# Peptides against a protein of PDB entry 8OXM, part 53

Target 1, 371 residues: chain A of PDB entry 8OXM
Amino acid sequence: FKAEFRLAGGVNLPKIIDCVGSDGKERRQLVKGRDDLRQDAVMQQVFQMCNTLLQRNTETRKRKLTICTYKVVPLSQRSGVLEWCTGTVPIGEFLVNNEDGAHKRYRPNDFSAFQCQKKMMEVQKKSFEEKYEVFMDVCQNFQPVFRYFCMEKFLDPAIWFEKRLAYTRSVATSSIVGYILGLGDRHVQNILINEQSAELVHIDLGVAFEQGKILPTPETVPFRLTRDIVDGMGITGVEGVFRRCCEKTMEVMRNSQETLLTIVEVLLYDPLFDWTMNPLKALYLQQRPEDETELHPTLNADDQECKRNLSDIDQSFNKVAERVLMRLQEKLKGVEEGTVLSVGGQVNLLIQQAIDPKNLSRLFPGWKAWV

## One batch from the design tools (peptide; made by RFdiffusion4, then SolubleMPNN)

Design b1_p11_5_s1 (from b1_p11_5, 8 letters changed)
Fold by OpenDDE base, seed 5:
Structure b1_p11_5_s1 (fold): chain B 371 residues (1-371), chain A 11 residues (1-11)
Amino acid sequence: as target 1 above (371 residues)
Amino acid sequence: DLLAQYLRYFS
């Protein structure tokens, strides 16, 4: 390891360390403190398994359908090392950086990212109708620009076309795998794009198994398929390549039901894997930027050992685990809202749910559903 | 800065 570290800012001040491997290659690593990386590590293992299933199928292998993975090494309950995803950028940084975001560069007369967020925060406690109206006004005055990512990075037309296809395939694969696993908290910072491959890297996997639905503002979409995500696919949008790649991914997941259920069952009952949403985590994920000023970390949260009777914890946990497994089995059978759907019908429903402005308008403003 | 990009990701 090099003796120098860089502070990655933000609330948790993660440390970037450079290490030289035995192969002589320099590798950056991110050391997170005050964060439990065990869930990320487990989800990366599940993604590797999904990739193995996708590589075994001829149709998904021909399309190179993979979910991008990174190395996670949990060191303690509150610390770990992540592989630095070299050559990646958060989609939020590219799109809505305050100084030089693509929206500001390509759409200077649109609402600023701050104006959009402010408008949606003002209606956060309002009716669904008022949220929808303001969301539609925001969307009208904040037009998608993510098409420019591939245009900026890939100047050769043949490479540009190939990379736009790689992007579309990556969105499709990660959307379907993420839906099957109930992956939540897909805000614009939790999705990276590789500047060389145009593939997405999903990180901060701390909301899984539909635990996003029990947040104070529940998640209303199966995956992120917002207007900028769609704009990155080019003129065909969700039609053609994206839809077909979703269907082929869903076919592999549904045909692998027994394997997926067995693995998820083992994980849900692993006492070392806390996947359940707790109230503190829920508050942290949906904190208002204005509330950052008063939480001086002088709370010694004494471990109030909530002496919850071990029996009541176990019964509540088991009932949640059973419901997660039942819902996973339903998804893998194509059961949506009590109806058995074909792969095409299920994928169509999920796409419609993900792009519905009514669903998007109900999300937590920090999720930035207008991006 | 790649750092500031990852910061907003890990914040």
Scores: peptide ipSAE 0.000, ipTM 0.364, DockQ to the pose 0.129
Fold by OpenDDE base, seed 2:
Structure b1_p11_5_s1 (fold): chain B 371 residues (1-371), chain A 11 residues (1-11)
Amino acid sequence: as target 1 above (371 residues)
Amino acid sequence: DLLAQYLRYFS
C-alpha cells in the first residue's frame, strides 16, 4: 500500500488508498469504516454465480450478458476494502450534477434537479394522486438526456453503436438479476456507468431480498428503468435488445432455480450475513439530505437493549427468511400475483411495473424516479 | 470526480 490516502468525504469518510500488486500494477481501493460490507461481498458472490450461469448458456454468452462485479473484502463488521471501479461515474453525477450535469447542459430550460426534488418532497406525505400529478409535471419539465452519455464518450459511430448495445445488455442483465435477488435502493448514485465499456456497476447492495418493500416509503418498482435509463438505450427504448436480453437472462435464472435457491438459502441462514432491514438503516436510507447534519446515528447505542427475547428474534428472522425463499421460488417459477407467467409474460410485467409512472411517483424522492 | 462519487455513496 502507498503511505498516502485520500478522503472520499461523506459521513463515514472512506479512505482511498493506492496499492501496488505483486504484478507491479497500481490498484486504487476504497477503505470504508463504520459500515458492514458483508452484504456487498455476499451479493458480489451471488452475481459471480449468476455470471457463471449466464456464461454456460450459449444464448446469453453470445450476447455477453454479465452483471459487473467488484471485489469486496470485509475486514470487520464495521470495515472493509472495496475495489475502486476505475473509469466509472455514477449516473447521477453525469445526469444531475448541479454544475455540469447533462440535464443542465442539454435541457437548460427544464426544471433543475433541485426543483424536481423539491416538488416531489413537498408531496411526499400527500396522496398517491397528488404525487402522480406532481410527478407527471416534473417529468414533462425534465426530459431525458442519457442518450448523450454514449454520444459524448464514443465519437466513432460503430463504437457508439456497440457501446449503446453493451449498455442496453448491462441494464437488462442487472435488472433481471437484481429483480430475482430483490435488489433495492437503486437510486442514481448507487448505479455507476463505466466510461469505457458503457456497462453498469451496481454498488451499495445493502437492500436485497425485497427489503426495499419494508422501507417507510416502500419500493414500488422491480428495478430502475426510469426515463433516462431508457433514453440511454436509444430510439428502441425497452423494445428489441433490452426486452430480448431480459428474457434470455430470466430464462437462464428460471432454468437454474435449484442452484439459485440453494445458494440463497445458505446465505439467508448464514449467521455472519445480516440482510434484514433494521429501523436505523431504514431511517438512514430515507433521510432527507437536509437532515443529514443532525442524525449521526451513533451506532454506538448498545445493540444490547434490543435483547428482545432471542427466541422472538430467531422466530421472526426464520419467518422472514422463509418468506424470502418462497418469493424467490415464485419468481423463478414465473409466479407473479398468483399467476404462472411465461418468461416473456413475466419480463413484460416487470418492464410495465418499472416504467409505470404511478409506481415511480410513489417512490421516495431521494430515489429520483424522474431521472 | 470518482472521489465525489464514492463520497456520496459513503455519505
Scores: peptide ipSAE 0.000, ipTM 0.336, DockQ to the pose 0.074; fails the geometry check
Fold by OpenDDE base, seed 4:
Structure b1_p11_5_s1 (fold): chain B 371 residues (1-371), chain A 11 residues (1-11)
Amino acid sequence: as target 1 above (371 residues)
Amino acid sequence: DLLAQYLRYFS
């Protein structure tokens, strides 16, 4: 390893290190401490399986439908090494980071990202109607700009078109695979975009199997399909390429039901894989900026000898795993709200749910559903 | 710290 490291931004201050391999190649790595990378590693394995299924199907292979993966090496329950996604940027950094974000550059007279967040935080405990009204006001005064990502990065019109198409395909694949795996909505910092391929890389996969529905503010969308995500697809939005790629991905997932159920079953019952939402994780994921001051990291997880009877824990865990498997089976059968849908009907429902401003207005304001 | 050990072993 090189003797020098850089800090990546963020609460856990991950270390960027450069490693020289036995092949003489430099490889940048992200070293996370105080973070459980096992879930990320498991999700990468599931994504690799989904990619294998997508590559076997002629229609998805021709479209190059893949979910981007990165290397994860868990070292402990609280540490590991990640592949540094070189040449990627968080979509949140491009869109809303500092004064140089695309919203500020292209829409200087719109609300600031801070003003939007403040307005939505003020109504966080209010009615759904009040949340919806304020969300619509925010959306009216914070217009999408993510179309400019491809325009800035790809100056050649033919390249620009192909990269916008690659982006749209990547969103479609990750949305449907993410829905099947119950990844839910994704924070804008946890979606990277590759500056060369325009493909998305989903990072920090700490919410899976619909565990976002049991957060203090439950998720209300099947995946992130916010206005900026749609704007990056260009003028067709969710129609045409995106819809067709969702349908073809869903078709492969549904036709692979037995394989997906078997794999997820093995993972859900793996005693080394804690996928369940715990209260501390839930608080961390939906922490308010005001609450950052008091969470001293000194809660040693050691002292809660809550002697919950092993039998009641096991029975509760098994019932949660069974519910996840049943819901996965329903998704793979096209069962939505007790109705069996065609692939096109199911994909249409999911798109409508994901873009519904009523659903978006109910999301946790920290996840910036207006972006 | 396993990470510190890993980094020390592969440095």
Scores: peptide ipSAE 0.000, ipTM 0.355, DockQ to the pose 0.028
Fold by OpenDDE base, seed 1:
Structure b1_p11_5_s1 (fold): chain B 371 residues (1-371), chain A 11 residues (1-11)
Amino acid sequence: as target 1 above (371 residues)
Amino acid sequence: DLLAQYLRYFS
């Protein structure tokens, strides 16, 4: 390890450290304190298994369908080491950075990202109809620009076309795998894009197994497929390459049902893995930027021994785990809303749900569904 | 900003 560290900043003040491996290669690492990286580590293991399944199938292997992974080493319940995703940028940083974001550069007469957020926050407690109307106004005055990512990074037309296809495949694979694992909507900063490969890296996997549906503002989409995400695919949008890659990914997942259920079952019943949403985590994930000042986590939650009988906690946990497994089994059977769908029918339903402005307008405004 | 990248990895 180098003797120097950099602060990454943030409430938890994570440390960037550089390490020279025994191979002489320099590797940047992130040391996180005051956070549990076990969920990220578990999800990376599941992604590696999904990648193994995708590589075994000829159709998905030919398409190079993979979910990008990073190394996570939990050190304690409150600390760990993460691989630094070198050469990645958050899609939200590229799109909506206040100084040089792509929306500001390419659409200077559109609403600012701040104006969009303000408008959607003003209607957060309003009816679904009012949310939809304001969301449509925001969408009209905030046009997608993510097509420019590949155009800026890849000047050669043949490379540009290849990288746009790599992006589209990465979105498709991560969307379907993310749906199966119940990752739900992903904040624009928890999606990194690799500046060399155009592939996505999903970070902070703290919401899994549809736990986003039990947030104070529940998720309404199976995965993030917002207008900018679609714009990055180019003129065909969700049609052609994206749809076909989703279908081929879903086919492999459905055909691997027994393996996926067995793995997820082992993880859900691991006493070292708390995947359940707690009220404090839910508040944190949907905190308003204005509220950042007062929540000192005085995690002096005294262990008020609410001696809820250990039996009642265990029974409640087991019932939630069983429900998650049942829903996972339904997804892998193509059961949607009580109907058995074909792979094409299921993928079509998921795409329609993910792009529906009514669903997008109901998301938590902090997650920026207009981006 | 590295800060914003990490804030959001850790939020």
Scores: peptide ipSAE 0.000, ipTM 0.361, DockQ to the pose 0.089

Design b1_p11_5_s2 (from b1_p11_5, 5 letters changed)
Fold by OpenDDE base, seed 5:
Structure b1_p11_5_s2 (fold): chain B 371 residues (1-371), chain A 11 residues (1-11)
Amino acid sequence: as target 1 above (371 residues)
Amino acid sequence: SLEAQYARYFS
């Protein structure tokens, strides 16, 4: 290990350490000291399993459909080592950083990221109609720019085209796999983009199995398919490559129903895997300071082990686990809102739900649905 | 245009 470390920013102040391997290669590692990385580790294993299923299918293998994974080594309930996703940047940092984000560079006359956030916070406790109106005003005055990521990084037109396709395939695969697993908290800092591959890396996997729907401000979209996410696909948008890759991913997931259910069942009943949403976690997720720079001292919430009676906890837990398994089975059968859909019908519904400005306007402002 | 595609999804 090198004697020096860097701070990665954020509320938890993760330490970036450089390690020289026995192979003489320097490897950057992220040491988180205030988060439980066990959930991230488990979800990475599930993603590796999904990748194995996608590699077995000829159509998904030909398209190189994969969800990007990283190595997680949990050290304790509050600490672990992440493989630093070298050569990645948060999409939020590229798009809406405070200094020179792509929105400011390419759209200097649009609303600032701060103005957009402020407008949406002012209506956070208002009606859905008022939220929708303000969200539409924000969207009109904050136009997407994520197309410029591939244009800046890939100057050769043939490489640019291939990387834009790789991005589109990565969004499709991660969106469908993330939907099946009920992955939430997909804010712009929890999605990294690889500057070499144009593939997405999903981090901070602490909201899974649709637990985002039980947040104080519930999640209303199946995955992140916001205007900038779509703009990164270029002129094709959600049509053509994206839709076909979603359909092919969904076909593999639906055809792997038994395997997926069995694995998720084992995980849901693993006493070491706390996937359930608790009130403190919910508050932490939706009271995050807007700027990563405000070092609010995380109150040492003494884990007052609320000695809930073991029996009432177990019955409530089992009912939630059963509901998660039932909903997973429905998704894998194509059951949406009580109707059995084809793969194309299900994917179409999910795309429509994800891009609906009425759904997007209802999200927590910290999710930045206008980005 | 991308704007016309968006307008068609938001209309």
Scores: peptide ipSAE 0.000, ipTM 0.312, DockQ to the pose 0.023
Fold by OpenDDE base, seed 2:
Structure b1_p11_5_s2 (fold): chain B 371 residues (1-371), chain A 11 residues (1-11)
Amino acid sequence: as target 1 above (371 residues)
Amino acid sequence: SLEAQYARYFS
């Protein structure tokens, strides 16, 4: 390892370190402290299994449908090493960076990212109707620009078209697999885009199995399919390539029901895999500016020993795990809202739910549903 | 309780 490190920024101040491998290659690594990377490591293994299923199917293999994965090495319950995704940028950094974000560059007369966030924070405790009205005003005055990512990075028209197709396929695959696994917390900093491949890399996988729906502000969308995400697909939007790739991914997932259920069952009952939402994690994910003042740094690590009676914990845990498995089985059967849907019907419903401005307006303002 | 939140969500 080199003696010097850089800070990546953010609340946890992860350290970027450079190491020389036994092969003489320099590799950048991200060292996270105060974060449990075990959940990320497990979810990366599940994504690798989904990729194996997608590569076995001729239709998904021909379409090169894959979820981008990264290496995670958990070191403790509070520390680990991530492979630095070299040549990736958070979609939020590209879109809404304060100084040089694509919205500011291409739409200088629109609302600033700060104005949009402020407006949505002001209505956070208001009715769903008031949230919807303000969200629609924000959306009208904050128009999508993510089409310019591929246009800036890929000057050759043939390469540009290929990369836009790769992006669209990556969004489709990650959206459907993310939905099946109940992946939450898909804010604009937890989704990276590769500047060379135009593929998405999903990071911070700490909200899985629909645990986002038990947050203080419940998640109301199956995946991130916001206006900028759609704009990156080009003129066809969600129609054509995206829809077909979602359908083919969903078909492979549904046809792999037994395998997926068996894998998820093993993971849900693994005592080393804490997937459950806890109040501290919920507070951390949806911190309000009002709550920052009272979080004295002296939340000592030791208050995890609330002696919950082991017997009552086990019964409550088992009931939650059973419900997660039942809901996963429903998704894999195409059961939505008590109705059995075809693959096309299920994918259509999920797309409609993900793009519905009523669902988007109800999300936590930190999720930035207008981006 | 977490269980009551799950019960309300999965009911």
Scores: peptide ipSAE 0.000, ipTM 0.353, DockQ to the pose 0.043; fails the geometry check
Fold by OpenDDE base, seed 4:
Structure b1_p11_5_s2 (fold): chain B 371 residues (1-371), chain A 11 residues (1-11)
Amino acid sequence: as target 1 above (371 residues)
Amino acid sequence: SLEAQYARYFS
């Protein structure tokens, strides 16, 4: 290991370390502290399995449909080593960085990212109608710019076209796999884009199995398909390549029902894998700037005495796991809202749900559904 | 515009 480290920024101040392998190759690693990487590691294994299924199918293999994975080595419940995704940038950093974000560069007369966030925070406790109206005003005055990512990075038109297709395929694959696994919406900082491949890397997989629906502000979209995500696909948007890649991914997932159910069942009942949403995690994921001052958790150790009967916890856990498995089975059968849909019908419904401004307006403002 | 040059690759 080199003696020097860099900070990657963010609340947890992850350390970037460089190590030299026994092969003489330098490898950059991200050391996270105070973070449980077990869920990330498990989700990466599930993604690898999904990739194996996608590679076995001729239609998805020909389209090079894959979900990008990274190496995760959990060291403890609160620490681990991640592969540093070298040559990636958070889409949020590219889009809405304070000084040099693409929105500021390409749309200097639009609302600032801060103004958008402020407007949506002001209506956070308001009706869905008021949220929708303000969201539409924000969207009108904050136009998508993510098309410029590929235009900036890939100057050759043939390369640009290929990379835009790679991006679109990556969004499609990650959206459908993410829906099946119940990853929900993804914060813009938790989606990296590779500057060379234009593929997405989803990081910080702390919400899975639709646990985002039980957050204080429940998720209302099956996956992130916001205006900037769509804009990155170019003029065709969700039509053509994206839709077809979603359909082909969904077809493989549905045809792999037994395998996916078996894997998820094993994971849900793994006592080492805490996938359940807890109140502290929910607060962390949807923390309000105003709430930062009071939550010094004096975790006084002394409230040991809630002997909740282990039996009632286990029964409640089993009922949650069973519900997750049932919902996964429904998804893999194409059961949506009590109706059996074709692959095309199911994918269409999911796309419509994901792009619906009524659903987007109801998301937690901290996750920036207007980006 | 760069956008108009690229728009020909979308058709």
Scores: peptide ipSAE 0.000, ipTM 0.356, DockQ to the pose 0.016; fails the geometry check
Fold by OpenDDE base, seed 1:
Structure b1_p11_5_s2 (fold): chain B 371 residues (1-371), chain A 11 residues (1-11)
Amino acid sequence: as target 1 above (371 residues)
Amino acid sequence: SLEAQYARYFS
């Protein structure tokens, strides 16, 4: 370890530490304090298992379908070490940075990201019809630009084409795996893109197993497939490569039902894992402005009054775990809204749900569904 | 920035 550390921004003031490995390579690590990294570590383990399943299947292996992972080492309930995702940028930083964001550079006459957010915040408590109308106005005056990421980073046409395909495959794999695990919509700062591979890295996995549906503003999409996410795929959008990669990923997940259920069961019943998203934690995730640090409310255990008997906590936990496993089993059987769908039918439904402007207009404005 | 990547993760 080097004796020097840098502070990353945030209330929790995470420490960036440079380490020299036994291989002589410098590695940047991030030491997080006052936060529970156990959920992220669990999700990374599930992603590694999904990757193992995808590599065993010939069709998904030929397509190089993988979900990007990073190393998480929990040290305590309130501390851990994360691998630094070197050579990545948040898609939000590339798209909507106030100084040099791609929307400002390529669409200088469109609404600013701030104007879009303001318009959607003004209608947050309004009807679904009013939200939809304002969302369509925002979308008309805030046109997608994410195609320019690959064009800026990859000047050679053959490399550009390959990297656009890598991006499209990464979105497809992460969307389907994310749907199966119930990650829901992902904020633009919690999706990193690798500047060399064009693959996505999902960070901050604190919302899983459809917990986004119990938020004060419930999630209405199975995964993030907003206009910029689609624009990065190029002219074919969600058709062709993306759809086929979703179908092949879903085929592998559905054919691996028993393995996935067993893994998730072991992780749910890990006594180190608290899956109970307290309604206060859910409220907190939607009340913070972007610059306010996600203090995972470590519910200070000092609220003595919720000595619910250990038995009532355990019974409540078991009922949540059973519900999560049942919903996971339904997804892996292709059960959507009480109907059994084929892989193609299920993938089609999920894509249509994810791109529906009615669903997107109902999302929490802080998630920027217009980006 | 690298700090902004992790700001939300550590915020």
Scores: peptide ipSAE 0.006, ipTM 0.533, DockQ to the pose 0.078; fails the geometry check

